Peptides against a protein of PDB entry 3OGK. Designs and how they scored, part 35

Target 1, 307 residues: chain A of PDB entry 3OGK
Amino acid sequence: ATPDRLSRRFPNLRSLKLKGKPRAAMFNLIPENWGGYVTPWVTEISNNLRQLKSVHFRRMIVSDLDLDRLAKARADDLETLKLDKCSGFTTDGLLSIVTHCRKIKTLLMEESSFSEKDGKWLHELAQHNTSLEVLNFYMTEFAKISPKDLETIARNCRSLVSVKVGDFEILELVGFFKAAANLEEFCGGSLNEDIGMPEKYMNLVFPRKLCRLGLSYMGPNEMPILFPFAAQIRKLDLLYALLETEDHCTLIQKCPNLEVLETRNVIGDRGLEVLAQYCKQLKRLRIERGADEQGMEDEEGLVSQRG

## One batch from the design tools (peptide; aimed at target 1 E111)

Design b1_p17_7_s2 (made by RFdiffusion4, then SolubleMPNN; from b1_p17_7, 10 letters changed)
Fold by OpenDDE base, seed 5:
Structure b1_p17_7_s2 (fold): chain B 307 residues (1-307), chain A 17 residues (1-17)
Amino acid sequence: as target 1 above (307 residues)
Amino acid sequence: REAERAYLEEERRRRRK
């Protein structure tokens, strides 16, 4: 499809999703005619798609100029922007979006690659937005943003239900969790083991409605922090947890209402048996390869094909 | 645990490239 054909056929379009080339091509020097750039689409949005409120770019090249044009063209009418696995922009582009689109409800840049200049975009969002429902910069590398701004967002955005972040130390998010009273989903953060303070996470208080969770680098020593509300967990992301087969079995037995599980093959056939026994509401199971495949595997650490 | 963490951190970096 071409931008001009789209606008002529659907002038009242409210939602647009564009998919670019596979990631292997995104980081190579590719010709502009390959359709990986959002520029011609942003031009068309600005001129002819006046009712567009939701934009999702996946694996696209997005410049700061593209974001600035989009921001100014849609302003407070833009409710959703998803930069999914995109590249080519800096935090200046994000600043433009949050400056001009003050009623944005969903802002996502999950797995995007960008140049970080400063943390002003998150600060601006914290100072002026009260509409945010979903914030997702999971699997990104922000080093200049402040957890205090995230806390401010939680305090000001009463409809905030899903937040996915990068490698914030989880203890820096205590104020955020306290403020985010309606939060249902959290992914990311960083749990960092401290031999000198083994119980440093035991007093962590999560939002009361939290039911979808993925804590990065959670090991068996930290896992007990989930036990008080494990029965209400519906989705677990254990892809970046540091749990062995036995740890999986322990946690799964405490989550009878689990609907979605994402983990590595370390769960093993034993873990799958426990899952089948205790999680009767399970709808989706994602098992990825892990470091376990690189070593000697036993039957418990490997998921076998069952005919 | 440290070796496993290092692997996961590298995997995350790889996915962003």
Scores: peptide ipSAE 0.517, ipTM 0.934, DockQ to the pose 0.629
OpenDDE base, seeds 1, 2, 3, 4: peptide ipSAE 0.522, 0.511, 0.523, 0.520; ipTM 0.935, 0.933, 0.935, 0.934; seeds 1, 3, 4 fail the geometry check

Design b1_p17_7_s3 (made by RFdiffusion4, then SolubleMPNN; from b1_p17_7, 10 letters changed)
Fold by OpenDDE base, seed 2:
Structure b1_p17_7_s3 (fold): chain B 307 residues (1-307), chain A 17 residues (1-17)
Amino acid sequence: as target 1 above (307 residues)
Amino acid sequence: MEERRRFLKEERERRRK
């Protein structure tokens, strides 16, 4: 479909999702005319799609100019923007979005690649937005944003239910968790083991409604911080956890209401048996491969066709 | 633990490219 044909056929379109080519094709090997640019679509949105409130770009090339045009065209009517695995923009583009779209409810840039100029976009969002429900910059490389701005967002956005972040030290998010009273989902952060302080995270307090969780680099020493609310966990992302097979078994048996599990083959047949025994409400199971290096997998960490 | 952490970090980096 072409942008022009879309607007003529669907002038009252409220939601648009566009998918480009695989991510690898969008980095340094981009043919000048491969068709992965959002520019013609943004032009069409700006001119002809006046009811559009939700935009999802997946694996597209997005420039700051594109974001600026989109922001100004839709302004407070834009409720959802998802830059899913996109590239080509800087934090200036994000700043334009949050400056002009002050009622945005969902902002996602998960796995997007961009040039980071400053942390102003998150600060602006914190200062002016009260509508945010979902914030997701999981698997991104922000280094200039402030955890304090996340805390401010949590205090001001009472409908905030899902937050996924990059590699923030979890202890820097204590204020955020305290403020995020309605938070149901959290992914990301960074748990950093300290040999001299094994109980570094034991006093961490999570939001009371938290039930979807994926903490990065959580090991067996940190895992007990989940035990007080493990029974209410419905979704668990262990793709970036540092748990062995037995650790999986220990955690899974404490999560009887688990509906979604994402993990690696380290769970093993034993972990799958425990999962089947204790998690009767499981709806989705994703198992990814671990390290390609055979040396990091023990026999217990292998999933067979029997499991 | 350190080796696994390194692997996961490298995987994240690969996905971001």
Scores: peptide ipSAE 0.382, ipTM 0.908, DockQ to the pose 0.647
OpenDDE base, seeds 1, 3, 4, 5: peptide ipSAE 0.385, 0.119, 0.379, 0.369; ipTM 0.909, 0.790, 0.907, 0.904; seeds 1, 3 fail the geometry check

Design b1_p17_7_s4 (made by RFdiffusion4, then SolubleMPNN; from b1_p17_7, 8 letters changed)
Fold by OpenDDE base, seed 1:
Structure b1_p17_7_s4 (fold): chain B 307 residues (1-307), chain A 17 residues (1-17)
Amino acid sequence: as target 1 above (307 residues)
Amino acid sequence: REKVREFLDKERKERRS
């Protein structure tokens, strides 16, 4: 489809999702006209899609200029922006979005590749937004944003229910968790083992409604922090956890209401058996390859054809 | 644990590239 055809056929479009080509296709030199740039779509949105409130770009090339144009064109009418696995922009583009779209409810840049200039975009969001429901920069690397701004967002956005972040030290998010009273989903952060202080995370207090969780680098020493509310966990992302097979078994047994599990091969057939036994409400299971495939050393850490 | 972390970090970088 072309942008002009879209607007002619659907002038009252409220939601648009565009998908670029798979990354494998981007390995070789791709012509500029392959449809991977959002520019012509942003132009069309600006001119002809006046009711558009939700934009989702997946695997697209997005420039700061594109974001700026989109921001100014939709302004407070833009409720959702998802830059899903996109590239080509900087934090200046994000700043433009949050500056002009002050009523944005969903802001996602998960797995996007961008240049980080500063943390102003998050600060601006914190200073002006009270509408945010979903903030997702999971699988990104922000080094210049402040956990304090995240806390401010949590305090000001009463409807904030889902937050996925990069590698913030979890202890820096204590204030955020205390403020985010309605938070249901959290992914990311960073749990960093300290041999000299094994219980440094034991006093973490999570939001009471938290039921979808994916903590990065959670090992067996940190895992017990989930036990007090494990029974209410509905979704668990263990793709970036540091759990072995037995740890999986331990945790799964404590999550009888688990509906979605994402993990690695390390769960093994044993973990799958435990999962089947204790998690009767499971709807989705994702198993990815993991570091355990580095050699056939741990036979228990393999999901066989049995599972 | 460190080896696994390194693997995960590498995977994250590859996904973004």
Scores: peptide ipSAE 0.485, ipTM 0.932, DockQ to the pose 0.649
OpenDDE base, seeds 2, 3, 4, 5: peptide ipSAE 0.455, 0.476, 0.476, 0.465; ipTM 0.923, 0.930, 0.930, 0.923; seed 5 fails the geometry check

Design b1_p17_8 (made by RFdiffusion4; failed a check: the pose's geometry)
Pose (drawn by RFdiffusion4):
Structure b1_p17_8 (pose): chain A 307 residues (1-307), chain P 17 residues (1-17)
Amino acid sequence: as target 1 above (307 residues)
Amino acid sequence: SPKEKREKKLKEKLKEL
């Protein structure tokens, strides 16, 4: 339908969600220029959806111009913006929305592709934003943003509940974790072990409420930092973990309250067996395919009828 | 895509093992 049709039928929308490219685009089957331009929709939002407080774009093309218009037109009213698997913008667009939308409660860019010119957008949030509840750049290459800015955001946003990040060294986020007193969910970061520091981590202060998490590149040697509060974990994202079938069993075994598990097939039939009696409350399970070139990551990393 | 680039890096690390 045309944007005109949407605003005529529903002039007082508070929340809008638009999907663009077919699902196949998540698997590199759809041309990049196929469509899903968000621009006519932003123009319609400017003129006729004057009540809109939340926008979620999924698999759409979003430009800097379009986000500059959205920020100016909705300003302090934009409580939530989700750029979900979108493309076509840069850090200029992010900066525009974080400076004009001073009351953003939820900002999300998971799996989006954009050009990173600088890190001022995150710094701008750190300096002025108090209301942020959820911040999510989970599956994203950011090389110019400072972990100090993220820590500062945690110090200023008393309602911060959920943060998902890129390849920050976990050790750089120690301050962030102490400050994020209300943090229930964390995903991302980078656990980089060096033989030099056998106990490089073991001294992590995780927020005492963290129950939905996934630490990237977590190996068997760092896995134990979860044991002190594993009874509390309700959601686990081992999708980007570097741990073998045996290690999965040991960790899954310690999470009796786990309701959501996402993992690669390394979980193996053996891991599913463990999951089968320790985690009776499990509601959602996703076993993504792993490295399928040089053996199935190990000689148990195959799930079958047994599992 | 970001997901695919990240999966390639993960696969490289797994091959190193």

Design b1_p17_8_s1 (made by RFdiffusion4, then SolubleMPNN; from b1_p17_8, 11 letters changed; failed a check: the pose's geometry)
Amino acid sequence: SPRERREARLNALIAAR

Design b1_p17_8_s2 (made by RFdiffusion4, then SolubleMPNN; from b1_p17_8, 10 letters changed; failed a check: the pose's geometry)
Amino acid sequence: SPRERREARLNELVAAR

Design b1_p17_8_s3 (made by RFdiffusion4, then SolubleMPNN; from b1_p17_8, 12 letters changed; failed a check: the pose's geometry)
Amino acid sequence: SPRERRMERLNALIAKR

Design b1_p17_8_s4 (made by RFdiffusion4, then SolubleMPNN; from b1_p17_8, 9 letters changed; failed a check: the pose's geometry)
Amino acid sequence: SPRERREARLNELLAKR

## One batch from the design tools (peptide; aimed at target 1 F27 L239 Y240 E288)

Design b1_p18_1 (made by RFdiffusion4)
Pose (drawn by RFdiffusion4):
Parts: structure tokens; sequence; C-alpha cells
Structure b1_p18_1 (pose): chain A 307 residues (1-307), chain P 18 residues (1-18)
């Protein structure tokens, strides 16, 4: 339908969610220029959806111009913006929205592709934003943003509940973790072990409410930092973890309250067996395919009828 | 809910860096 039709039928929308490209685009089957331009929708938002407080674009093309218009038109009213698997914008667009939308509660860019010119958008949030409840750049290449800015955001945003990040060294986020007193969910970061520091981590202060998490590149040697509070973990994202079938069993075994598990097939039939009696409350399970070229990551990394 | 899924393109790129 045309944007005109949407605003005529529902002039007082508070929340809008638009999907563009077919699902196949998540698997590199759809041309990049196929469509899903968000622009006519932003123009319609400017003129006729004057009550909109939340926008979620999914698999759509979003330009800097379009986000500059959205930020100016909705300003302090934009409580939530989700750029979900979108493309076509840069850090200029992010900066525009974080400076004009001073009350953003939830900002999300998971799996989006954009050009990164600088890190001022994150710094701008750190300097003036107090209201942020969820910040999410989970699956994203950011090389110019400072972990100091993220820590500062945690110090200023009392209501910060959920943060998902890129390849920040976990050790750089120690300050962030102490400051994020109310943090219930963390995903991302980078666990980089060096033989030089056998106990490079072991001294992580995780927020005492963290119950939904996934540490990227987590190996068997760093896995134990979760044991002190594994009884509390309700959601686990081992999708980007570097741990073998045996290690999965050991960790899954310690999470009796786990309701959501996402992992690669390395979990193996053996891991599913463990999951089968320790985690009776499990509600959602996703087993994504692993490195399927040189053996199934190990000789148990195949799930079957047994599992 | 149980799902067996192929990796998405974004995951494939990251897996290659892994």
Amino acid sequence: as target 1 above (307 residues)
Amino acid sequence: EVEFTEPTEAHKERYEKM
C-alpha cells in the first residue's frame, strides 16, 4: 500500500513497522538495489503521522537524507528507532538522529550495513542521553567508536537494561559492566585469549541481573566466568562462540533455568541429550549450521535423529 | 520452538573471519 493509504486509515499511529526486501535477502539471494526504500514513508511520517513515537524498519534501504528528515520531523518524540537489517546510510545519519532525538529510549542497528566515517554518534549519546533503555549494534562493524563512551552511557542511563555490541575487547568494558547496574542482557564483545595471560579474564564483574547473554568468541578457557551465576541465565547465545561439543555440554548442564538457546550444530547429539534433562523449561531453540567445509567442527558436531 | 537453520549471509561473513 501507499503511505498515503496508511496515514488516511490510521492517522494517529504511535508505532510503525515496515518490512521491505523478501526474507531471501538475508541469504544473499536478492539484489542489493531490489527495493525497500524507506524514503516515501519518512516523508509521510513528517507530514501526516504526527503522533509516531516508534519506527522499526526491517530489511529496508535507509539513506542519510531520510534519517535526517526523520530526526528533524519527530525529534524529542522519537522514543524508539530500529534499523533492522537495513542498508544505505552512514554515521552522519546516526549522528543526526542522536542529536535531534534527545529522548531515545531504544536505538537498534543489528546486522545493518552502513558506512562508518566516525564515532561521534556514540560520543553524542554519551554526552547528553539519559533515557536509553536498549542499545543494540549487535552484528556490526564499528571500528571508530570508543568503549569509554559506552561506559559513560552506562553511568548516565539508569534504565539501561539491554546492550548488544560489536568486537569490543571485553576487558575494555570492565568499567561499563560496573556502571550498568540494571543490565539484564549483554551480547557481543570479543574474548581474545593470549597464552601470555592464562587468567586474562577470570576477574570480570558482570552486572548482578545479567541473565540474557552471549559473549562472542568465548572459548573453553573463558567459559567458566559464567559459572558463578549460571543458575540465573535464561537466554544463551553461543552462536559466535568458539567452544566444542564437549564444552557445550558442561555449560548447558549448569543452566537449569535456560529458556532460550541459540547455537551452532557443534552442540551435537550429545549436547541435545544434556539439554534434554537439565533444561526442562526450554522454550526456544535454534541450531544454526556451522563451519561445514573441513569436518563438522569436530566428530560430534552433527545433530541427528538421536538428538 | 525448535529450528534448524542455515547461516545467513551476515553470519557467513563473520564465520569466515573466525

Design b1_p18_1_s1 (made by RFdiffusion4, then SolubleMPNN; from b1_p18_1, 9 letters changed)
Fold by OpenDDE base, seed 4:
Structure b1_p18_1_s1 (fold): chain B 307 residues (1-307), chain A 18 residues (1-18)
Amino acid sequence: as target 1 above (307 residues)
Amino acid sequence: MIEFVEPTAIEKERMAKE
C-alpha cells in the first residue's frame, strides 16, 4: 500500500499501523525512498488523514523531523504513538511529540533504537500530561531520564494503567509505585542483588491493582516480594528474570489466575507440568530460547514434546 | 496458544547483562 492510496480510500482513518522490514534487514539495506521510512506516511497524515488519532510504526525508520511533523500535524488529537522496534530518531523527536501532543494516552518506544541527548522528553511529559494511560519504553537504553519524572507522571495521570521501563533500580521507583494508584501492569526495572542487604526489596510496595508484571533480574531471593499478591497476577514476563526451573515452579504455584506467561526454556517440562496443574486460566504461553540455555542437555531445563 | 521464539539482538543483549 502507498500513503496516497490509503488516504484516498480512507480519508477518515482513525488508526494506522505500518510494518517495515525485519530489523536485521534495516541496516544499510533500505533505500531512502523505501517503505521502511515513515516520512511519506507522515506527510500523508499531515495533509490528508486529519482524523488520525493512533499511529503504530513497527520496524520502521523514523527521524526527528518525522516526529516533529507528526506532532505538529496532530497535536492534541494524537492519542496513541507506538514506535515499535523503530530506529533513526533521537530524544529530540520524543520531546517534540510530548511537547505538542499533550493529550497523548499511549506512548510506546519498546525495543526502539535511538540516540539519547537528554531526559527532557520525560520531564516535559511529566510537566504537562494528565491523560497518559500507557507508557512503554521497555527494552530501551535511557540513561538520562529521571525516576522523579516517572513519579510525577504517575501522580498527574490518574488513568495510568501500564508502565514498562528500562533498567531503573526498583528502589528508585518506590515513589512511582506509591503514586501510580491505578497501575495494572509494570515491566522492567532492575533488581540488584546485594549480599550486604539481602532484604532490601522486601518492603517494596506495589500498586494494589497490579496484575501484569515483569521484573528484570528478579532472582529467587527477590521473588517472595510477589507472594502477597501472586493470586491476582494474570500476566508474568519472566524473560529477564533470574529464575531456575524450581523457582518457576514455586512462583507458578502461587499464581492460580495466571493467563499469560512469557519465559525461557529454563522453565522446562517440570515447570510446564506445574503450570498445567495450577494455572487453569492460562491463555498464552511464550517460551523463548535463551542464549544461556543453548547447549544445555538437561531435559528438565528444556521444553520437549513431553511438556 | 503456545509460542516458541528466538530472542532478538536486543533481547540477547539484555540477557547478557544477567
Scores: peptide ipSAE 0.021, ipTM 0.481, DockQ to the pose 0.593
OpenDDE base, seeds 1, 2, 3, 5: peptide ipSAE 0.020, 0.015, 0.014, 0.015; ipTM 0.386, 0.450, 0.458, 0.463

Design b1_p18_1_s2 (made by RFdiffusion4, then SolubleMPNN; from b1_p18_1, 9 letters changed)
Fold by OpenDDE base, seed 4:
Structure b1_p18_1_s2 (fold): chain B 307 residues (1-307), chain A 18 residues (1-18)
Amino acid sequence: as target 1 above (307 residues)
Amino acid sequence: EVEFVEPTAIQQRIMAKM
């Protein structure tokens, strides 16, 4: 489909989702054609799609200029922007979005690659947005953003229900969790094992409505922090947890209302058996091949055709 | 629904830091 054909057919389009080429194809092929760039689509959005409130770019090249044009064209009418596995922009582009789109409800940059200039975009979002419902920069490499701005967002955005972040130390997010009273989903952060302080996370208080969770680097020593609310967990992301098969079994047994599990092959056939036994509401299971499979000769850590 | 997926390059980099 071409942008011009879309706008002519659907001038009142409210939601647009564009999918670019798979990343494997992008590394080998400098996109010779505009099919991977959002620029022509942003032009059409600006000129002809005046009712567009939701934009989702997946695996596309997005420049700061594209983001600036989109931001200025849609302003407070833009409710959703998803830069899903995109590349080509910097934090200046994000700053333009949050500066001009002050009523944005969903902002996603999950798995996007960008140049980080500063943390101003998150600060600007914290200072001016009260509408945010979903913030997702999961699996990104922001190093210049402040956990204090995230706390401010939680305080100001009463409808904030889902937050996915990069490598924030979880203890720096205590203020965020306290402020995020309606938060239902949290993914990311960083749990750092401290041999000298094994209980440093035991007093961590999560939002009362939290039911979708994925803590990065959560090991068996940190896992007990979930036990007080494990019965209310509906979705669990263990892709970046440091849990072995037995740890999976322990946690799964405590999550009888689990609907979605995302994990690695380390769950093993035993973990799948436990899952089937205790999680009768399970709707979706995603198992990724982990790098850990290359080293463990033990048959128990592999999901076989029997599982 | 059961989905078996290979990790993306970004996921592999994150896992390599684990």
Scores: peptide ipSAE 0.051, ipTM 0.721, DockQ to the pose 0.587
OpenDDE base, seeds 1, 2, 3, 5: peptide ipSAE 0.009, 0.027, 0.025, 0.028; ipTM 0.477, 0.666, 0.669, 0.668; seed 1 fails the geometry check

Design b1_p18_1_s3 (made by RFdiffusion4, then SolubleMPNN; from b1_p18_1, 8 letters changed)
Fold by OpenDDE base, seed 1:
Structure b1_p18_1_s3 (fold): chain B 307 residues (1-307), chain A 18 residues (1-18)
Amino acid sequence: as target 1 above (307 residues)
Amino acid sequence: EIEFVEPTAAERERMARM
């Protein structure tokens, strides 16, 4: 499929999803000729796809110039941009997107690799956007963005329903959670255990409609913060939680309306039994092999064929 | 990676019998 053929065949295309070749080797050895550059597609979008509202690049090479061209070409008509596991851009490219696409509803950079120059892109988004529904930079490393800008976004974007972030200290997001009255999904953050202050996070107030959750580094001491609304939880991302098998069992028992669970092998056969017993509405289960579990001979933390 | 997408009614019955 070439960009030219796409525009000729579908001149009124509203949504485009491009997938780069699966990286066989996680190593940065992208063969130079794998066709993973978005440049020719962005050129075609700019010239011929004037009704395009949604763009999803997955595992593509995206430059700042590509983002700038896309931003200027689509402007306020761009409602969705997903840079899913992309690379090659900097925060300057993101700044261009949010500067020119002020009515963007979905902005995703999940698992993308980029060079961070500053936090201006999030600030610009906070100052000018009122349309945002989904913001997702989950599993990214932003060190220069402000949680205050995230709070401002929550105040200004009343339709904000899903936010996934990197490793923000959860206590810095208190203002965000208070402002995000319609938030249904939150993933990311960072829970940092303080042995001297076990109640560090007990005063956290989550949005009332929150039902899809994935708190990073949540351990058994922090887990009780979910108990008041556990019955409302429909999706849990426990991939980056610090929960053992027993902790999984404890939490799952409190989530009878769970529909989606993503976790590691640490759930074990026991956790799966508990899941089957208490979560009758379960639709999707994803179990990943944790890197940390390769060394634990502990039979309890392994999902066998019996699970 | 084990991804179970929508256990079939048969799979739910098997899980209930375990």
Scores: peptide ipSAE 0.032, ipTM 0.501, DockQ to the pose 0.066
OpenDDE base, seeds 2, 3, 4, 5: peptide ipSAE 0.028, 0.028, 0.028, 0.029; ipTM 0.628, 0.693, 0.631, 0.636

Design b1_p18_1_s4 (made by RFdiffusion4, then SolubleMPNN; from b1_p18_1, 7 letters changed)
Fold by OpenDDE base, seed 2:
Structure b1_p18_1_s4 (fold): chain B 307 residues (1-307), chain A 18 residues (1-18)
Amino acid sequence: as target 1 above (307 residues)
Amino acid sequence: EIEFVEPTAAELERMAKM
């Protein structure tokens, strides 16, 4: 479909999702600037799609100019922006979005690549937004944003239910977790093992409604922090956890209400057996090949055809 | 639904930091 054909056929379109087609040779190896450009679509949105509230770009090239045009064209009517695996923009583009779209409810840039100029976009969002429900910059690298702005967002946005972040030290997010009273989902952060302080995370207090969780770099020493609320966990992302097969078994046994599990092949056939035994509400299981599996033939960490 | 997926480049980079 072309942009002009879309607007003519659907002038009252409220939600648009565009997917760039990966080249077969680029599957799982997405170089910078490989996607289709959103510019023609943003032009059409700006001119002819006046009722558009939700935009989702997946694997697209998005410039700061594209974001600025979109922001000014939709303003407070824009409720959802998802930059899913996109590239070509900087934090200036994000600043334009949060400056002009002050009622945005969902902001996603998961797995997007961008140039980081400053942390102003998150600060602006913290100072002016009270509508945010979903914030997701999982699998991104922001070095210039402040955990305090994230805390401010949690205090001001009472409908905030899902937050996914990059590699923030989890202890820097204590204030955020305390403020985010309605948070149901959290992914990301960074758990950093300290041999000299093995219990540094044991007093971490999570939001009471938290039921979807993925803590990056969580090892067996940190895993017990989940045990007090493991029975209420419905989704676990263990893709970036540092858990062995037996650790998976231990955690899974404590999560009888688990509906979604995402993990690596390290779960093994044994972990799958335990999952089947204890997690009767399981709806989705995603198993990825770990980068570590290319080297360790440890038989226990492989899912066979029997699993 | 059971899904077996290969990691993306971004996922591989994150795993390399582990």
Scores: peptide ipSAE 0.031, ipTM 0.679, DockQ to the pose 0.643
OpenDDE base, seeds 1, 3, 4, 5: peptide ipSAE 0.030, 0.029, 0.029, 0.030; ipTM 0.683, 0.678, 0.687, 0.681

Design b1_p18_2 (made by RFdiffusion4)
Pose (drawn by RFdiffusion4):
Structure b1_p18_2 (pose): chain A 307 residues (1-307), chain P 18 residues (1-18)
Amino acid sequence: as target 1 above (307 residues)
Amino acid sequence: SLEELEFTDPTAATLKKR
């Protein structure tokens, strides 16, 4: 339908969600220029959806121009913006929205592709934003943003509940974790072990409500930092973990309250057996395919009728 | 209590990261 049709039928929308490219685009089957331009929708938002407080674009093309317009037109009213698997913008667009939308509660860019010119957008949030509840750049290449800015955001945003990040060194986020007193969910970061520091981590202060998490590149040697509060974990994202079938069993075994598990097929039939009696409350399970070229990551990393 | 079970291929973004 045309944007005109949407605003005529529903002039007082508070929340809008638009999907563009077919699902196949998530698997590199759809041309990049196929469509899903968000621009006519932003123009319609400017003129006729004057009550809109939340926008979620999914698999759409979003430009800097169209985000500059959205930020100016909705400003302090934009409580939530989700750029979900979108493309076509840069850090200029992010900066525009974080400077004009001073009361953003939820900002999300998971799996989006954009050009990173600088890190001022995150710094701008750190300097002025107090209301942020959820910040999410989970699956994203950011090389110019400072972990100090993220820590500062945690110090200023009492209601911060959920943060998902890129390849920050976990050790650089120690300050962030102490400051994020209300943090219930964390995903991302980078656990980089060096033989030099056999106990490089073991001294992580995780927020005392963290119950939904996934630490990227987590190996067997760092896995134990979860044991002190594993009884509390309700959601686990081992999708980007570097741990073998045996290690999965050991960790899954310690999470009796786990309701959501996402993992690679390395979990193996053996891991599913463990999951089968320790985690009776399990509601959602996703087993994504692993490295399928040089053996199934190990000789148990195959799930089957047994599992 | 299982409400959802999925066996899925990796997405393009996942492949890129891996």

Design b1_p18_2_s1 (made by RFdiffusion4, then SolubleMPNN; from b1_p18_2, 6 letters changed)
Fold by OpenDDE base, seed 4:
Formats: C-alpha cells, sequence, structure tokens
Structure b1_p18_2_s1 (fold): chain B 307 residues (1-307), chain A 18 residues (1-18)
C-alpha cells in the first residue's frame, strides 16, 4: 500500500498501523525503499489524514523530523502513538511529541532503539499531561529519565491504567505506585538481590487494582511480594523473571484467575500441568525459548510434546 | 478454554536481557 492510495481511499481514517520489515533486517540492511521509513506516511498524515488520532508504527525507521512533523500536524488530536520496535529517532523526537500532543492517552516505545539525549521528554509529559492512560517503554534503555517524573505522571493522570518501564529499581517506584491509584498493569522495573537485605522488597505496596504484572528479575525470594494479591492477577509476564520450574508451579497455584501467561520454556511440562490444573480461566499462553535453556540437558526445564 | 498458544523464539535483543 502507498500513502497516497490510503488517503484517497480512506480520507477519514482515525487509526493507522504500519508494519515494516523484521528488526533483524533493519539493523543489517538499509531498507531498499521508503517502505521502511515513516516519512512518506507522516507527510500524507499531515496533508490528507486530518482525522487520524491513532498511529502505530511497527519496525519502522522514524526520525526526529518525522516525529516533529507528526506532532505539529496532529497536536491535541493525537491520542495514541506507538513506536513499536522502531529506530532512528532520539529523545528530541519524543520531546516534540509530548510538547505538542498534550492530550495523548497512549504513548508506546516498546523495544524501540533510539539515542537518549536527556530525560526532558518524560519531564515535559509529567508537567503538562493529564490524559495519559497507557505509558509503555518496556524493553528500552532509558538512563536519563527520572522516577520522580513517573510519579508526577501517576499523580496527574487519573486515568493511568497501564505502565511498562525499563530497568528502574523497584524501590525508586514506591512513590509512583502510591500515586498510581487506578493502575491495572505494570511491567518492567528491576528487582536486585541484596544478600544483606533479603527483605528489602517485602514492604512494597502495589496499586490495589493491579492485575497484569511483569516484574523484571523477580526471583523466588521476591516472588512472595505477589502473594497478597495473586488471586486477582489476570496476566503474568514472566519472560524476564528469574523463576525456575518449581517457582512457576508455586506462583501459578496462587493465580486461579490467570488469563494470560507469557513465560519461557523453564515452565516445563510440570509447570504446564499445574497451569492446566489451577488456571481454568487461561485464554492465552506464550512460551518463549530462553537462551539459558539451550544448554540445559534437564528434561524438566523444557516443554516437550507432553506439555 | 485456551484460545491462543504461541511458541516464540527470542530475538537477539531479548537474549541479551536474559
Amino acid sequence: as target 1 above (307 residues)
Amino acid sequence: SLEELEFVEPTAAQLERE
């Protein structure tokens, strides 16, 4: 499909999703044509798609100029921007988006690769946005953003229901969790083991409505922090958890209302049996082959045809 | 009843985080 054909056919388009080539191809190969770049699409959006409120770019090359043009063209009419596994932009582009699109409800940069210049984009978002419902920079590498800005966003955005972050120390997010009273979904963060303080996370208080969760680096020592609300958990992302098969079994048994599970092969056939026994509302199961599992000769850590 | 079952091979970026 070409941008010009799309606008002619659908001049009142409200939602656009573009998918580029697989990420592996984007890193190794310069796209042969503009099909991998959002530029021609942004031009078309600016000129001819005046009702567009939702934009989703997946595996596209996005420049700061593209983001700036999009931001200025749509301004407060832009409700959703998803930069899903995109590349080519910096935090200046993000700053332009949050500066001009002050009523944005969904902002996603999940698995995107970018150059981080500063944390101003998150600060600007914190200072001026009250509409945000979904913030997702899961599996990204932001080092210059402040957890205090995230807390401010939670305080100011009463409709904030889903937040996925990078490697924030979970203890730095205590203020965020306290402020995010309506939060239903949280993924990311970083749980760091401290031999000298084994209970450092035991007093962590999560939002009362939290039911979709994925804590990065959660091991068996940290897992008990979920037990008080495990019965209300509907979705678990265990892709980056440090749980073995037995730990999976322990947690799954405590989550009878689990609807979605994302995990690695470490769940094993035993974990799948426990899942089938205790999680009668399960709708979706994603099992990813982990790198650590490639070397394990132990059959229990692998999902076989029996599972 | 299970509506979706997905087996996925991790991307290089996912492997680096493990």
Scores: peptide ipSAE 0.060, ipTM 0.632, DockQ to the pose 0.624
OpenDDE base, seeds 1, 2, 3, 5: peptide ipSAE 0.038, 0.049, 0.047, 0.055; ipTM 0.500, 0.619, 0.618, 0.634; seeds 1, 3 fail the geometry check

